# Peptides against a protein of PDB entry 2N1D, part 111

Target 1, 169 residues: chain A of PDB entry 2N1D
Amino acid sequence: EVKVKIPEELKPWLVDDWDLITRQKQLFYLPAKKNVDSILEDYANYKKSRGNTDNKEYAVNEVVAGIKEYFNVMLGTQLLYKFERPQYAEILADHPDAPMSQVYGAPHLLRLFVRIGAMLAYTPLDEKSLALLLNYLHDFLKYLAKNSATLFSASDYEVAPPEYHRKAV

## One batch from the design tools (peptide; made by RFdiffusion4, then SolubleMPNN)

Design b1_p22_7_s4 (from b1_p22_7, 9 letters changed)
Fold by OpenDDE base, seed 4:
Structure b1_p22_7_s4 (fold): chain B 169 residues (1-169), chain A 22 residues (1-22)
Amino acid sequence: as target 1 above (169 residues)
Amino acid sequence: SELLEKIRELTKKIIEVIEKSL
């Protein structure tokens, strides 16, 4: 099993995210004020500012690109709660040419890391390669944890309107 | 699945660049 360790600081947020949507019937405000693309860009810039070598910068950029693509291919089918499905359908209609990394934000990005491990378990990676990838993924998660106060907030959610509830049933 | 294959392809690309950066 490929285990992607979620920082302890972020685990409570996963619960809050789940609660806000599934129990409180709220929706994350879309398009996100700070979307996945922006978060990844900030991370890349952060790594660059830390004085990494050019080669390491290339790796970070590729990881960023990879996380973005992981998110874009998995969001619609793997990362949404049932209650969020109508919202997703509306987003597809309103933003037909936009990748979901430009629409969704930190909470959904964090959900990716809950799910990606299971997918990676079916990739024919040697242990060394897998460890390398996981190191970068964990580093990114550490960045999310460090910036959690600005990236994760219940104020980014809002109560779904009554008409939405009818669609979500 | 098609999704799994996409993940595999993406992962392969990432690993390739990471390994070259070592």
Scores: peptide ipSAE 0.559, ipTM 0.932, DockQ to the pose 0.702
Fold by OpenDDE base, seed 3:
Order: C-alpha cells, then sequence, then structure tokens
Structure b1_p22_7_s4 (fold): chain B 169 residues (1-169), chain A 22 residues (1-22)
C-alpha cells in the first residue's frame, strides 16, 4: 500500500469534515468560494516565490496539473460521502461540462489525499519514482497545513435544506 | 477499471516530468 501521510494539523479537519456532513447533515457550500483550481494556482505561485529553479518550477506545475486531474477523475466516485451524492448530481445536471476542481474546495481536495494512495498502489512505479511523487504530494499537503486557517472552516458548510433531505433518502 | 487507468496515465506523465527536472 502506498501511504500518503496527512499532516497532523489536517487530521482533525478530516474528522470535522466527516462530522459536519455525516452527523450534522450539512453540505459544503458550492460552488466553493475558494475552489481547487485557485488553491493549486496559489500553491504554484507560492513555490515560484520561494526561488525554485526553472526545472523544479516546471515539475511543480506538472504536479499541480496532475493533482487537478486526480481530483477531477476521483471526486464523483471516490471522494464523496453518501449524503453528498444528491448535491453532486445537482452540480452535474446544472454544470455538466464544468470540472469539479472549479466547483469544490479545500475539504474535498484534502479527501483526495486520503484516497489517492490506494490508487497509486496499483500503478507500476518503482520505489524511487514513487518516493519522488510522494515528496511533491507531501510538499503540497504541507502547504495546505500551513494555510489551513484560511482554507478549512466550518463556516463553509451549511445545513442542508429539507428538500435535500428528501432526496438524500 | 477506467479510473485506475486514468490515474496510471496521469501518474506516468507526472513522474516523467519530475525525473526530467532532477
Amino acid sequence: as target 1 above (169 residues)
Amino acid sequence: SELLEKIRELTKKIIEVIEKSL
């Protein structure tokens, strides 16, 4: 198994996210005020400002693009709690061509890193290549942890309306 | 597994670029 280590600072948020959705029956407000695309863009700019070499910047850009695509292909089937499925269906119906990275935000992006390891375990990567990839993924996670105060907030969730509860049954 | 194949292709591309950047 490929283990993507989540920073300790973000683990409590995963619990809160789960609680907000599954126990409190809340939904993350969509479209996100700060979507995945913008988060990744900010990260790329952050890395650029740190004085990375051109080669490393190129690699970061590719990793960003990759994370975006990972998210877009996994969100609908792998990253949603059952209670969120009607919301996703509504998003697809209203915006069928919109990438989910433009709709969802930090909490769902963080969920990607909980799930991506299992997928990577089935990729034919040697240990060295895998370590390289993981280093970049972990670097991004560190960025999320560093900016967690602005990226993760319970105020981005809201109680699902009664009509939603009927659809969620 | 279409999803797995997509992940594999994406990962391959990322790794290729990372390795070139070393």
Scores: peptide ipSAE 0.566, ipTM 0.934, DockQ to the pose 0.727
Fold by OpenDDE base, seed 5:
Structure b1_p22_7_s4 (fold): chain B 169 residues (1-169), chain A 22 residues (1-22)
Amino acid sequence: as target 1 above (169 residues)
Amino acid sequence: SELLEKIRELTKKIIEVIEKSL
């Protein structure tokens, strides 16, 4: 198993996210006020402002692009709770060609890092390459933790309407 | 699976770029 370490600061949020949706029957407001694309862009700009070399900037940009693609290919099948399926179906119907990174936000992006390790375990990576990738992924997660107060909030969720409950059963 | 294959290809590309940046 490839272990992607989630910062301890963010682990309670994963529990809150699960609770809001599964137990309190709420939904994350879509489209997100701050979507995955925006979060990744902010991260890239943050790294640039730190005075990194051109090579590091280039690598960060590619990691950002990679995370975006990871998210877009995994969101629909791997990152949603059962209660969120009707909402996702509605999004697909209304915006079939829109990447989910433009629709969803920080909570779902964080869920990616809970799941991606299992996928990476079945990729033919040597130990050194895997370590390099993990370093960048962990760096991004540290960024999420640093900005958690603005990225993760229960106020971004709303109670699902009665008609939604009928669809979700 | 198709998903796993996509992940593999994406990962390969990312690693290639990271290694070139060293």
Scores: peptide ipSAE 0.561, ipTM 0.934, DockQ to the pose 0.701
Fold by OpenDDE base, seed 1:
Structure b1_p22_7_s4 (fold): chain B 169 residues (1-169), chain A 22 residues (1-22)
Amino acid sequence: as target 1 above (169 residues)
Amino acid sequence: SELLEKIRELTKKIIEVIEKSL
């Protein structure tokens, strides 16, 4: 199995995120103040400022584009808790053509990296290619960890209204 | 599945670019 290692600094957040949604019945505020697109853009700019060569910058841009697409194809079916389904349906109804990377934020992006490993395990990749990809994914996760104080906050969640509870089976 | 195939194609593209950047 392909294992994407989540930084230890971010593991407590995954637990808090799960608790806020499933136990406390809260919802992440949408659209996100800091969406996935902007997070990825900031990362790319960060890498550029670190003095990367043109070739490395090219690779980073492709990884960013790839992470965005991973997120957009997996969010609706793989990354949401059951309690979040009505919210997602409302987003789709109101913004049918908007990519989810422009709606959701850091918590849901982090959930991607919990799930992506299992998907990659079914891709026919040689060991060297897989290692290269994982190195870039881990580098991005390190960036999320370094900026966790600004990217992850319980204040970005809100208590779902009673009407929502009736819709959320 | 359709999802798995999408992931495969995306991954293939990413790896191709990474390898060219080496």
Scores: peptide ipSAE 0.565, ipTM 0.934, DockQ to the pose 0.735

Design b1_p22_8_s1 (from b1_p22_8, 6 letters changed)
Fold by OpenDDE base, seed 5:
Structure b1_p22_8_s1 (fold): chain B 169 residues (1-169), chain A 22 residues (1-22)
Amino acid sequence: as target 1 above (169 residues)
Amino acid sequence: SEEYKELLKALKELLKKLKELL
């Protein structure tokens, strides 16, 4: 598979995220207080503030758009734990026309990067194109790591009610 | 799967645009 390096700072969070949901039976609060769209917008603005050229700005915008598209395609089928499936069904019913990037937040976005490497391995990309894409993905991951204190918190999760447990079985 | 096809489409489009801009 294609190696997408997850920053060491974020690896413990992936474990905590899994633990909160799978073992503690909690759910990420939805809709997210800070959704994927907002995170990507902040990243784009951050890059713009760094004095990039016009072409670099345009490239960042395309990367943001690409990540958003990847997330929206992959969330429902690839990024959810079993316990989260009933919640996802409710979200689809409540927000039928909204992209999931407007509903979910940083934890689920980070999960995308755990999966994306395997997907890239099956794409017909030449070495140069792959390297370019990986550079941008890693840059974004560095941004997430830098802002991890504000993006990832156990307080964003809530204990699922008893009626939810009945749906999850 | 349909989702996989959409991902590939998105990736190809992204890479095409990046090549044009860089």
Scores: peptide ipSAE 0.088, ipTM 0.716, DockQ to the pose 0.084
Fold by OpenDDE base, seed 1:
Structure b1_p22_8_s1 (fold): chain B 169 residues (1-169), chain A 22 residues (1-22)
Amino acid sequence: as target 1 above (169 residues)
Amino acid sequence: SEEYKELLKALKELLKKLKELL
């Protein structure tokens, strides 16, 4: 198994995210005030502002594109807790053509990186390619950690209404 | 560059495999 290390600064947030939804029966407010697309764009711009070469800029763009596509594929089937399923169904009904990277935000994006390691283990990547990919993934996670105060907040969640509880059986 | 080519290859393979598994 390939292990993608989550920064220690972000591990407590994963626990809080889980607790807010599964125990406190709250939902992340959708559409996100800052969606995954925006986060990835900010990261790309941040990397470009650091004086990277053209080749490194292209690499960052590919990583961003890959993370976005990976998120959009994985969100509905792999990244949601059971309590979030009715909310997701409502989003699909109201916005059937919208990619989930334009709807969801940082907490769900972070959940992706909990799963990506196992998925990499099933991918026939050579050692060099795997190492390179891991470096960029860790770099992105480090960026999330540096900006965690603005990206992760319990105030982005709200208590689900009683009628929602009846749907979430 | 060689680095860009390797990364692109890795990402394409990852996404391809992901779609096959889901």
Scores: peptide ipSAE 0.079, ipTM 0.710, DockQ to the pose 0.635
Fold by OpenDDE base, seed 2:
Structure b1_p22_8_s1 (fold): chain B 169 residues (1-169), chain A 22 residues (1-22)
Amino acid sequence: as target 1 above (169 residues)
Amino acid sequence: SEEYKELLKALKELLKKLKELL
């Protein structure tokens, strides 16, 4: 199995995220103030500002595109807790053609990286390609950790109203 | 380098294949 290492700085957040949703019955405020598209764009611009070669810039763009696409595919079926499903259904009803990367934010994006390792295990990879991909995934995660103070906050969650509880449970 | 370019191509193809598995 391919292991994608989550930075130690972000592991506690995964626990807090889980707790806020499943135990405290809160919901992440949607649409996100800082959505996945914006986060990925900021990362790409950050990497480009570092004076990378053309090839490295191309790699960053491809990684960003891949992360976005995987997030949009995986969000509804793999990244949501049970309590979040009614919220997702409402988003789909109101915005059927909107990619979820424009709606959701950093916490849900981070959840993708908990799952992506298992997906890579089912894909035939040569060692060099796998190493390159993992390096960029880890680099992106490091970026998230570096900016965690602005990307991850319990204040982005709110207690779900009683009407929501009736739909979710 | 040519080797690096080929690696980038492989990465792109890998991403496409991974998409197909989802």
Scores: peptide ipSAE 0.061, ipTM 0.688, DockQ to the pose 0.553
Fold by OpenDDE base, seed 4:
Structure b1_p22_8_s1 (fold): chain B 169 residues (1-169), chain A 22 residues (1-22)
Amino acid sequence: as target 1 above (169 residues)
Amino acid sequence: SEEYKELLKALKELLKKLKELL
């Protein structure tokens, strides 16, 4: 198994996120005030400001693109709790061609990294490539942790209306 | 340059596998 280490600072948030939705029956406000695209853009700009070489800058761009695509593929099928399904259906109906990275935000992005380790275990990557990818993924996670105060907040959630509860069965 | 190529390879393989598993 390939282990993607979630920073300790972010682990409590995963629990809070789960609790807000599954137990408190709240929903993350959509569209996100700060969507995944914006977060990834900020990360890329942050890395560029650090004075990286051209090759390093190109690598960051590819990591950002990869994470974005990975998120867009995985969101609807793997990253949502059951209670969030009606909300997702509404988003798809209203914006069928919009990438979910423009709709969802940091909490759902973080959920992606809980799953990616298992997926990497099935990927036929050589040791060098895998190590390199993991390093960049961990670097991004560290960035999320450093900016957690602005990226993760319970105030971004709201109690689902009664009409929604009927849809969620 | 080498690092960039290896990273790109890794990302492409990951995405490919994801699509196969989903």
Scores: peptide ipSAE 0.086, ipTM 0.713, DockQ to the pose 0.604

Design b1_p22_8_s2 (from b1_p22_8, 7 letters changed)
Fold by OpenDDE base, seed 3:
Order: C-alpha cells, then structure tokens, then sequence
Structure b1_p22_8_s2 (fold): chain B 169 residues (1-169), chain A 22 residues (1-22)
C-alpha cells in the first residue's frame, strides 16, 4: 500500500471541510475564486522561480499536469460528499465541457491526496518511479500547507439554500 | 467503473512520464 502523507497542518482543514459540507450543510462557492488550475500554475511558477534545472522544471510540469488530470478524472466520482452531488450535477449541466479543475478549488484538490495513495497501490511501479512521484506529491502538499492561509477558508463556503437542501440527500 | 479505469490509465501515463525523467 502506498501512503501519501497529508501534512499535519492540513489535517484539521480536512475535518473542517467535511464538517462544513456534511454536518453544517454548506457548499463550497463555485466556481472557485481560485481554481485548481491557478493553484497548480502558481505552484509551478513557484518551483521555477527557485532556479530549477531544465530537468526539474520539466518534472514539475509533468507533475502538475498529472495532478490536474487526476483531479479532473476523480472529482465527480471520488472526491465529492453526497451533499455536494446536486451541485456537481448543476455544474455539469451548465458547463458540460469545462474541466473541473477550472471550477473547483483548494479544498477539493486537497481531498484528491486523501485518495491518490490508494490508486497508486493498483499501479505497478518501480521503486525509483514511485519515490520520485511521492517526493513531488509531498512537495506539492507542503506548498499547500505553506499557503494554507490563502487557500483554505470557511468563508469560501456558504449555507446551501432551502431549495438545495430539499433536493439533496 | 469507467472513471476508475480512466484514473488508472492517467496514473500510469503520469508515472511513465516521470520515469522518463529519471
């Protein structure tokens, strides 16, 4: 089993995120003010600004592309709480061709890393490849933790309207 | 599910790209 460790600083946020949605019946405001695409772009630029070699820069780009792809594939089926499903359905209806990385933000992106480890367990990886991937994933998570004050806020959530609550599970 | 299969495919593709950088 492959385990992607979530920084301790971000674990309380995952709990808050869960609580806001499932217990308080709130929804993350969509489209996100800062979407997954922009977060990944900022990360890539941050890494490039550190004076990386060409190879490291290329690696960062690949990691960013991979995270984006994983997010877009997993969001609808793996990353949503039941209460969020009507919201997702509405987003799909209104923007059927939009990648979810342009709609959702940091909280949902963080949820990806709770799930991604299990997915890696189903992929045959050599030791070197796995180590490299894990290093970059953890590096990105550290970046999220470093910028958590601007990326994660309960103010990005709002109480779902009565109409939504009536049709939600 | 179809989405799960696509995820695995995407994961494998990413890993192959990363492997090329080693």
Amino acid sequence: as target 1 above (169 residues)
Amino acid sequence: SKEYEELIKALKELLERLKELL
Scores: peptide ipSAE 0.083, ipTM 0.699, DockQ to the pose 0.135
Fold by OpenDDE base, seed 4:
Structure b1_p22_8_s2 (fold): chain B 169 residues (1-169), chain A 22 residues (1-22)
Amino acid sequence: as target 1 above (169 residues)
Amino acid sequence: SKEYEELIKALKELLERLKELL
């Protein structure tokens, strides 16, 4: 298995996220106040401000685009807990053409990196390519960790209304 | 699944572009 290391600082958040939704029956407020698109944009701008070469800047843009695409592909089928499925269905009904990276935020983005390792294990990537990808993924995760105080908060969740519980069967 | 196929495609495209830039 390909191991994508989650920073230790973010591991407790994954537990809290799971607890808020699965045990406390809360939902992340949608649309997110800070969506995945904005997070990735901030990361790209941060990397550009570090004085990278032109090639490095272009590479960052491609990584951002790749992460966005991965998220949009995987959100509905791989990243949601069972309790969140009615909420997702409502989002799809209201905004069928909107990419989920414009709707969801940091917690769901972080979930992507928990799952992506297994996906990479099924790809015929050579050692060099895999190492390159992992380096960029880890770099982004480090960025999330550095900004965790502003990106992850339990206040972004709210108790699901009674009518929602009837749908979450 | 269709979603998995799309993910793999995106990954391959990303890696190809990165190889050319780095």
Scores: peptide ipSAE 0.085, ipTM 0.703, DockQ to the pose 0.084
Fold by OpenDDE base, seed 5:
Structure b1_p22_8_s2 (fold): chain B 169 residues (1-169), chain A 22 residues (1-22)
Amino acid sequence: as target 1 above (169 residues)
Amino acid sequence: SKEYEELIKALKELLERLKELL
């Protein structure tokens, strides 16, 4: 399996995220105040501000686009805990034309990187291409870690109402 | 699954573009 290393700073958050939802029966507030699209845009702008070459800038844009696409494809089927599924169904009903990258935020985006390694293992990538991709993914994760104080907070979650529990399996 | 196929497609496209740009 391809190993995508999650920064140590972010590992505790993954545990907290799981605990908030699965054990404390809370939900991430949706639509996110800072959605995946905005996070990726901020990252791209951050990279551009660092004086990258044209090729590197274009590469960053493609990586951002790729991450966005991965997220939108995987969110509903791979990244949600069981308790979150009724919320997702409601989101689909309320925002039928919106990609999930415009609805969900940093916690769910981070979950993508827990799963992406397994997905990469099923792709016929040569070593050079894989290394390149991993470098960009790790660079993005480093960015998330650097901005973790503003991107990840338990205050972005709220206790699910009683009627929600009746919907949840 | 359809989602898996789409992910693989996206990844391949991304990698192809990266190869062209770098």
Scores: peptide ipSAE 0.075, ipTM 0.690, DockQ to the pose 0.085
Fold by OpenDDE base, seed 2:
Structure b1_p22_8_s2 (fold): chain B 169 residues (1-169), chain A 22 residues (1-22)
Amino acid sequence: as target 1 above (169 residues)
Amino acid sequence: SKEYEELIKALKELLERLKELL
């Protein structure tokens, strides 16, 4: 089993995110004020500012691109709670050609890392390649943890309107 | 599923690129 460790600082947020949506019947405000594309770009720029070599910069860019692609593939089918399905359908109708990384934000991005470990188990990888990938994934998660105060907030959620509740049945 | 296949493809491509930097 491939395990992606979530920083302890972010685990409480996963619980809060779940509670806001499933128990409090709230929705993350979309489109996100700070979308996944922006978060990944900020991370890449952060890594570049740390004096990385050209090769390390290239690797970071590839990791960012990979995370983005994973997110766009996984969001609609794997990362949403049942209560969020009508909202997703509305987003698809309003933004049919937009990747979900331009619509959704940090909370949904974090959910990806809860699921990615299981997906990695389906791919035959040598130990060296897997270790390298995991190192970058953990590095990114550490970045999210360091910036958690600005990336994760209950104020980004809102109570779903009565009309939405009828659709979510 | 289609989504699964796309994810696996993306993963393989990412890993191949990273391996080139080792």
Scores: peptide ipSAE 0.081, ipTM 0.703, DockQ to the pose 0.084

Design b1_p22_8_s3 (from b1_p22_8, 8 letters changed)
Fold by OpenDDE base, seed 1:
Structure b1_p22_8_s3 (fold): chain B 169 residues (1-169), chain A 22 residues (1-22)
Amino acid sequence: as target 1 above (169 residues)
Amino acid sequence: SKEYEELLKALKELLERIKALL
């Protein structure tokens, strides 16, 4: 199995995120104040400001594009807790053509990296390509950890109304 | 560069694998 290590700073957040939704019956406020697109854009700009060569800049852009696409294909089927399904259905009904990277934010983006290791385990990647990809993924996770105070907050969640509970059963 | 091409290969393979599983 290919292991993508989640930074220790972010592991407690994954637990809190799970607790807020599954136990406390709260929902992440949508559309996100800071969506996945903006987070990835900030990361790309951060990397560019660090004096990367042209080749490294292009590589970062491809990583960002890959993460965005990965998120958009995985969100609806793999990243949501059962309690979040009615909310997702409402988003799809109201905005059928909007990519989920423009709707959801950091907590759901982080959930993506819990799954990516297993997805990579059975890919026909050579050792060099896999190592390079893992390096960029870990670099992005390090960026999320560095900015965790602004990206992850329980105040971005709200108690689901009684009407929602009826739909969730 | 060689590094750039290897990264693109890895990302494309990842995305194709994900799409195939969905």
Scores: peptide ipSAE 0.092, ipTM 0.714, DockQ to the pose 0.589
Fold by OpenDDE base, seed 5:
Structure b1_p22_8_s3 (fold): chain B 169 residues (1-169), chain A 22 residues (1-22)
Amino acid sequence: as target 1 above (169 residues)
Amino acid sequence: SKEYEELLKALKELLERIKALL
């Protein structure tokens, strides 16, 4: 397993996210007010505003594109709690061709980084490439931590209606 | 499984983009 370090500031949020959904029976409001696409775009713009060279801008764009693609594949199969499955099914039915990065937001994006380390163990990667990848991933996570007050909030969740509970057995 | 292969494909795509920056 390749260790992807989650910032200490975000670890409590992962617990709160789990608690809101599994224990309090709440759901993240969908479509997200600020979806994954928007978060990644803001990150890219943030990096650009730091006075990066053209090469650094290109690198950030590639990382953003890669994270987006990885998220879109992983969301439905790896990142959802059992209680969220009916909601996901409804989203798929209503928006079959929409990438999940346009629907879901920061909490689900953060869950991706909890899983990515284990997945990296199954992909041959040289030491240099691994180090570079980890640097970019950690940089992005640091950005999420810096903006955690606006990206992660219990107010983005709502109590699931009674009819939803019937579907979420 | 097909699902597992898709996951690996996505990860490989990410890694290839990163490798291109080396």
Scores: peptide ipSAE 0.091, ipTM 0.702, DockQ to the pose 0.082
Fold by OpenDDE base, seed 4:
Structure b1_p22_8_s3 (fold): chain B 169 residues (1-169), chain A 22 residues (1-22)
Amino acid sequence: as target 1 above (169 residues)
Amino acid sequence: SKEYEELLKALKELLERIKALL
């Protein structure tokens, strides 16, 4: 098993996110005020501003691109709780060609990293490549943790209307 | 350059694995 360490600062948020959706029957407001694309862009700019070498800058760009694609592929099938399925269906129907990274935000992005470890375990990478990937993933997660106050908030959720509950049975 | 290539390889491998599982 490949372990992707979630920063301790973000672990409580995963619980809160789960609780808001599953127990309190709330939905993350879509489209997100700050979508995944913007978060990744901010991260890339943050890394660039720190004076990285050209190679490191290129690497960051690839990480951002990889995370974005990973998110867009995984969101609909792996990252949603059952209660969120009708919302996703509506988004998909209204915007069938829009990448989900332009619709969803930080909470769903964080869920991605809960799953990635298992995905990496199916076919082992060479040790060097795996270590490098993990380092960048952890670096991004640390960035999320540092900016958690602005990225994660229960105020971004809203109580689902009664008509939604009928769809979510 | 070497580090960049290794990272690219790792990311591509990750994406391929994810796609294969879907």
Scores: peptide ipSAE 0.059, ipTM 0.678, DockQ to the pose 0.602
Fold by OpenDDE base, seed 2:
Structure b1_p22_8_s3 (fold): chain B 169 residues (1-169), chain A 22 residues (1-22)
Amino acid sequence: as target 1 above (169 residues)
Amino acid sequence: SKEYEELLKALKELLERIKALL
């Protein structure tokens, strides 16, 4: 299995996220105040502001596009806890054609990187390509860690109403 | 650049494999 290392600063958040949803029966507020699209855009702009070459700038854009598409494919089937399923169904009903990267935020995006390592194991990438991809993925994760104070907060969650709880369990 | 092309290839391949598994 390919290892995608999660920064130490973000590991506790994964536990808190899980606890908020599964044990405290809370839901992340949707649509996100800062959605995945916005996070990725900020990252791209951050990288561009550091004086990257044109080629590296293009690479960053492709990484952003790749992460976005990967998120949109994986969110509904792989990244949600059972308790979040009714919320997701409501989002789909109200916005059937909206990409989930415009709806969900940082916590769900971070969950993606918990799964990506296993997915990379199914890809016949050569060592050079894999190393390059991992470098960019880790770079993005470092960016998330650097901005964790604004991206990850329990205040972005709210207790699910009683009617939701009844249909979720 | 060669680096850009390799990265793009890796990302595209990853996405295709993921889609195939779903």
Scores: peptide ipSAE 0.042, ipTM 0.673, DockQ to the pose 0.608

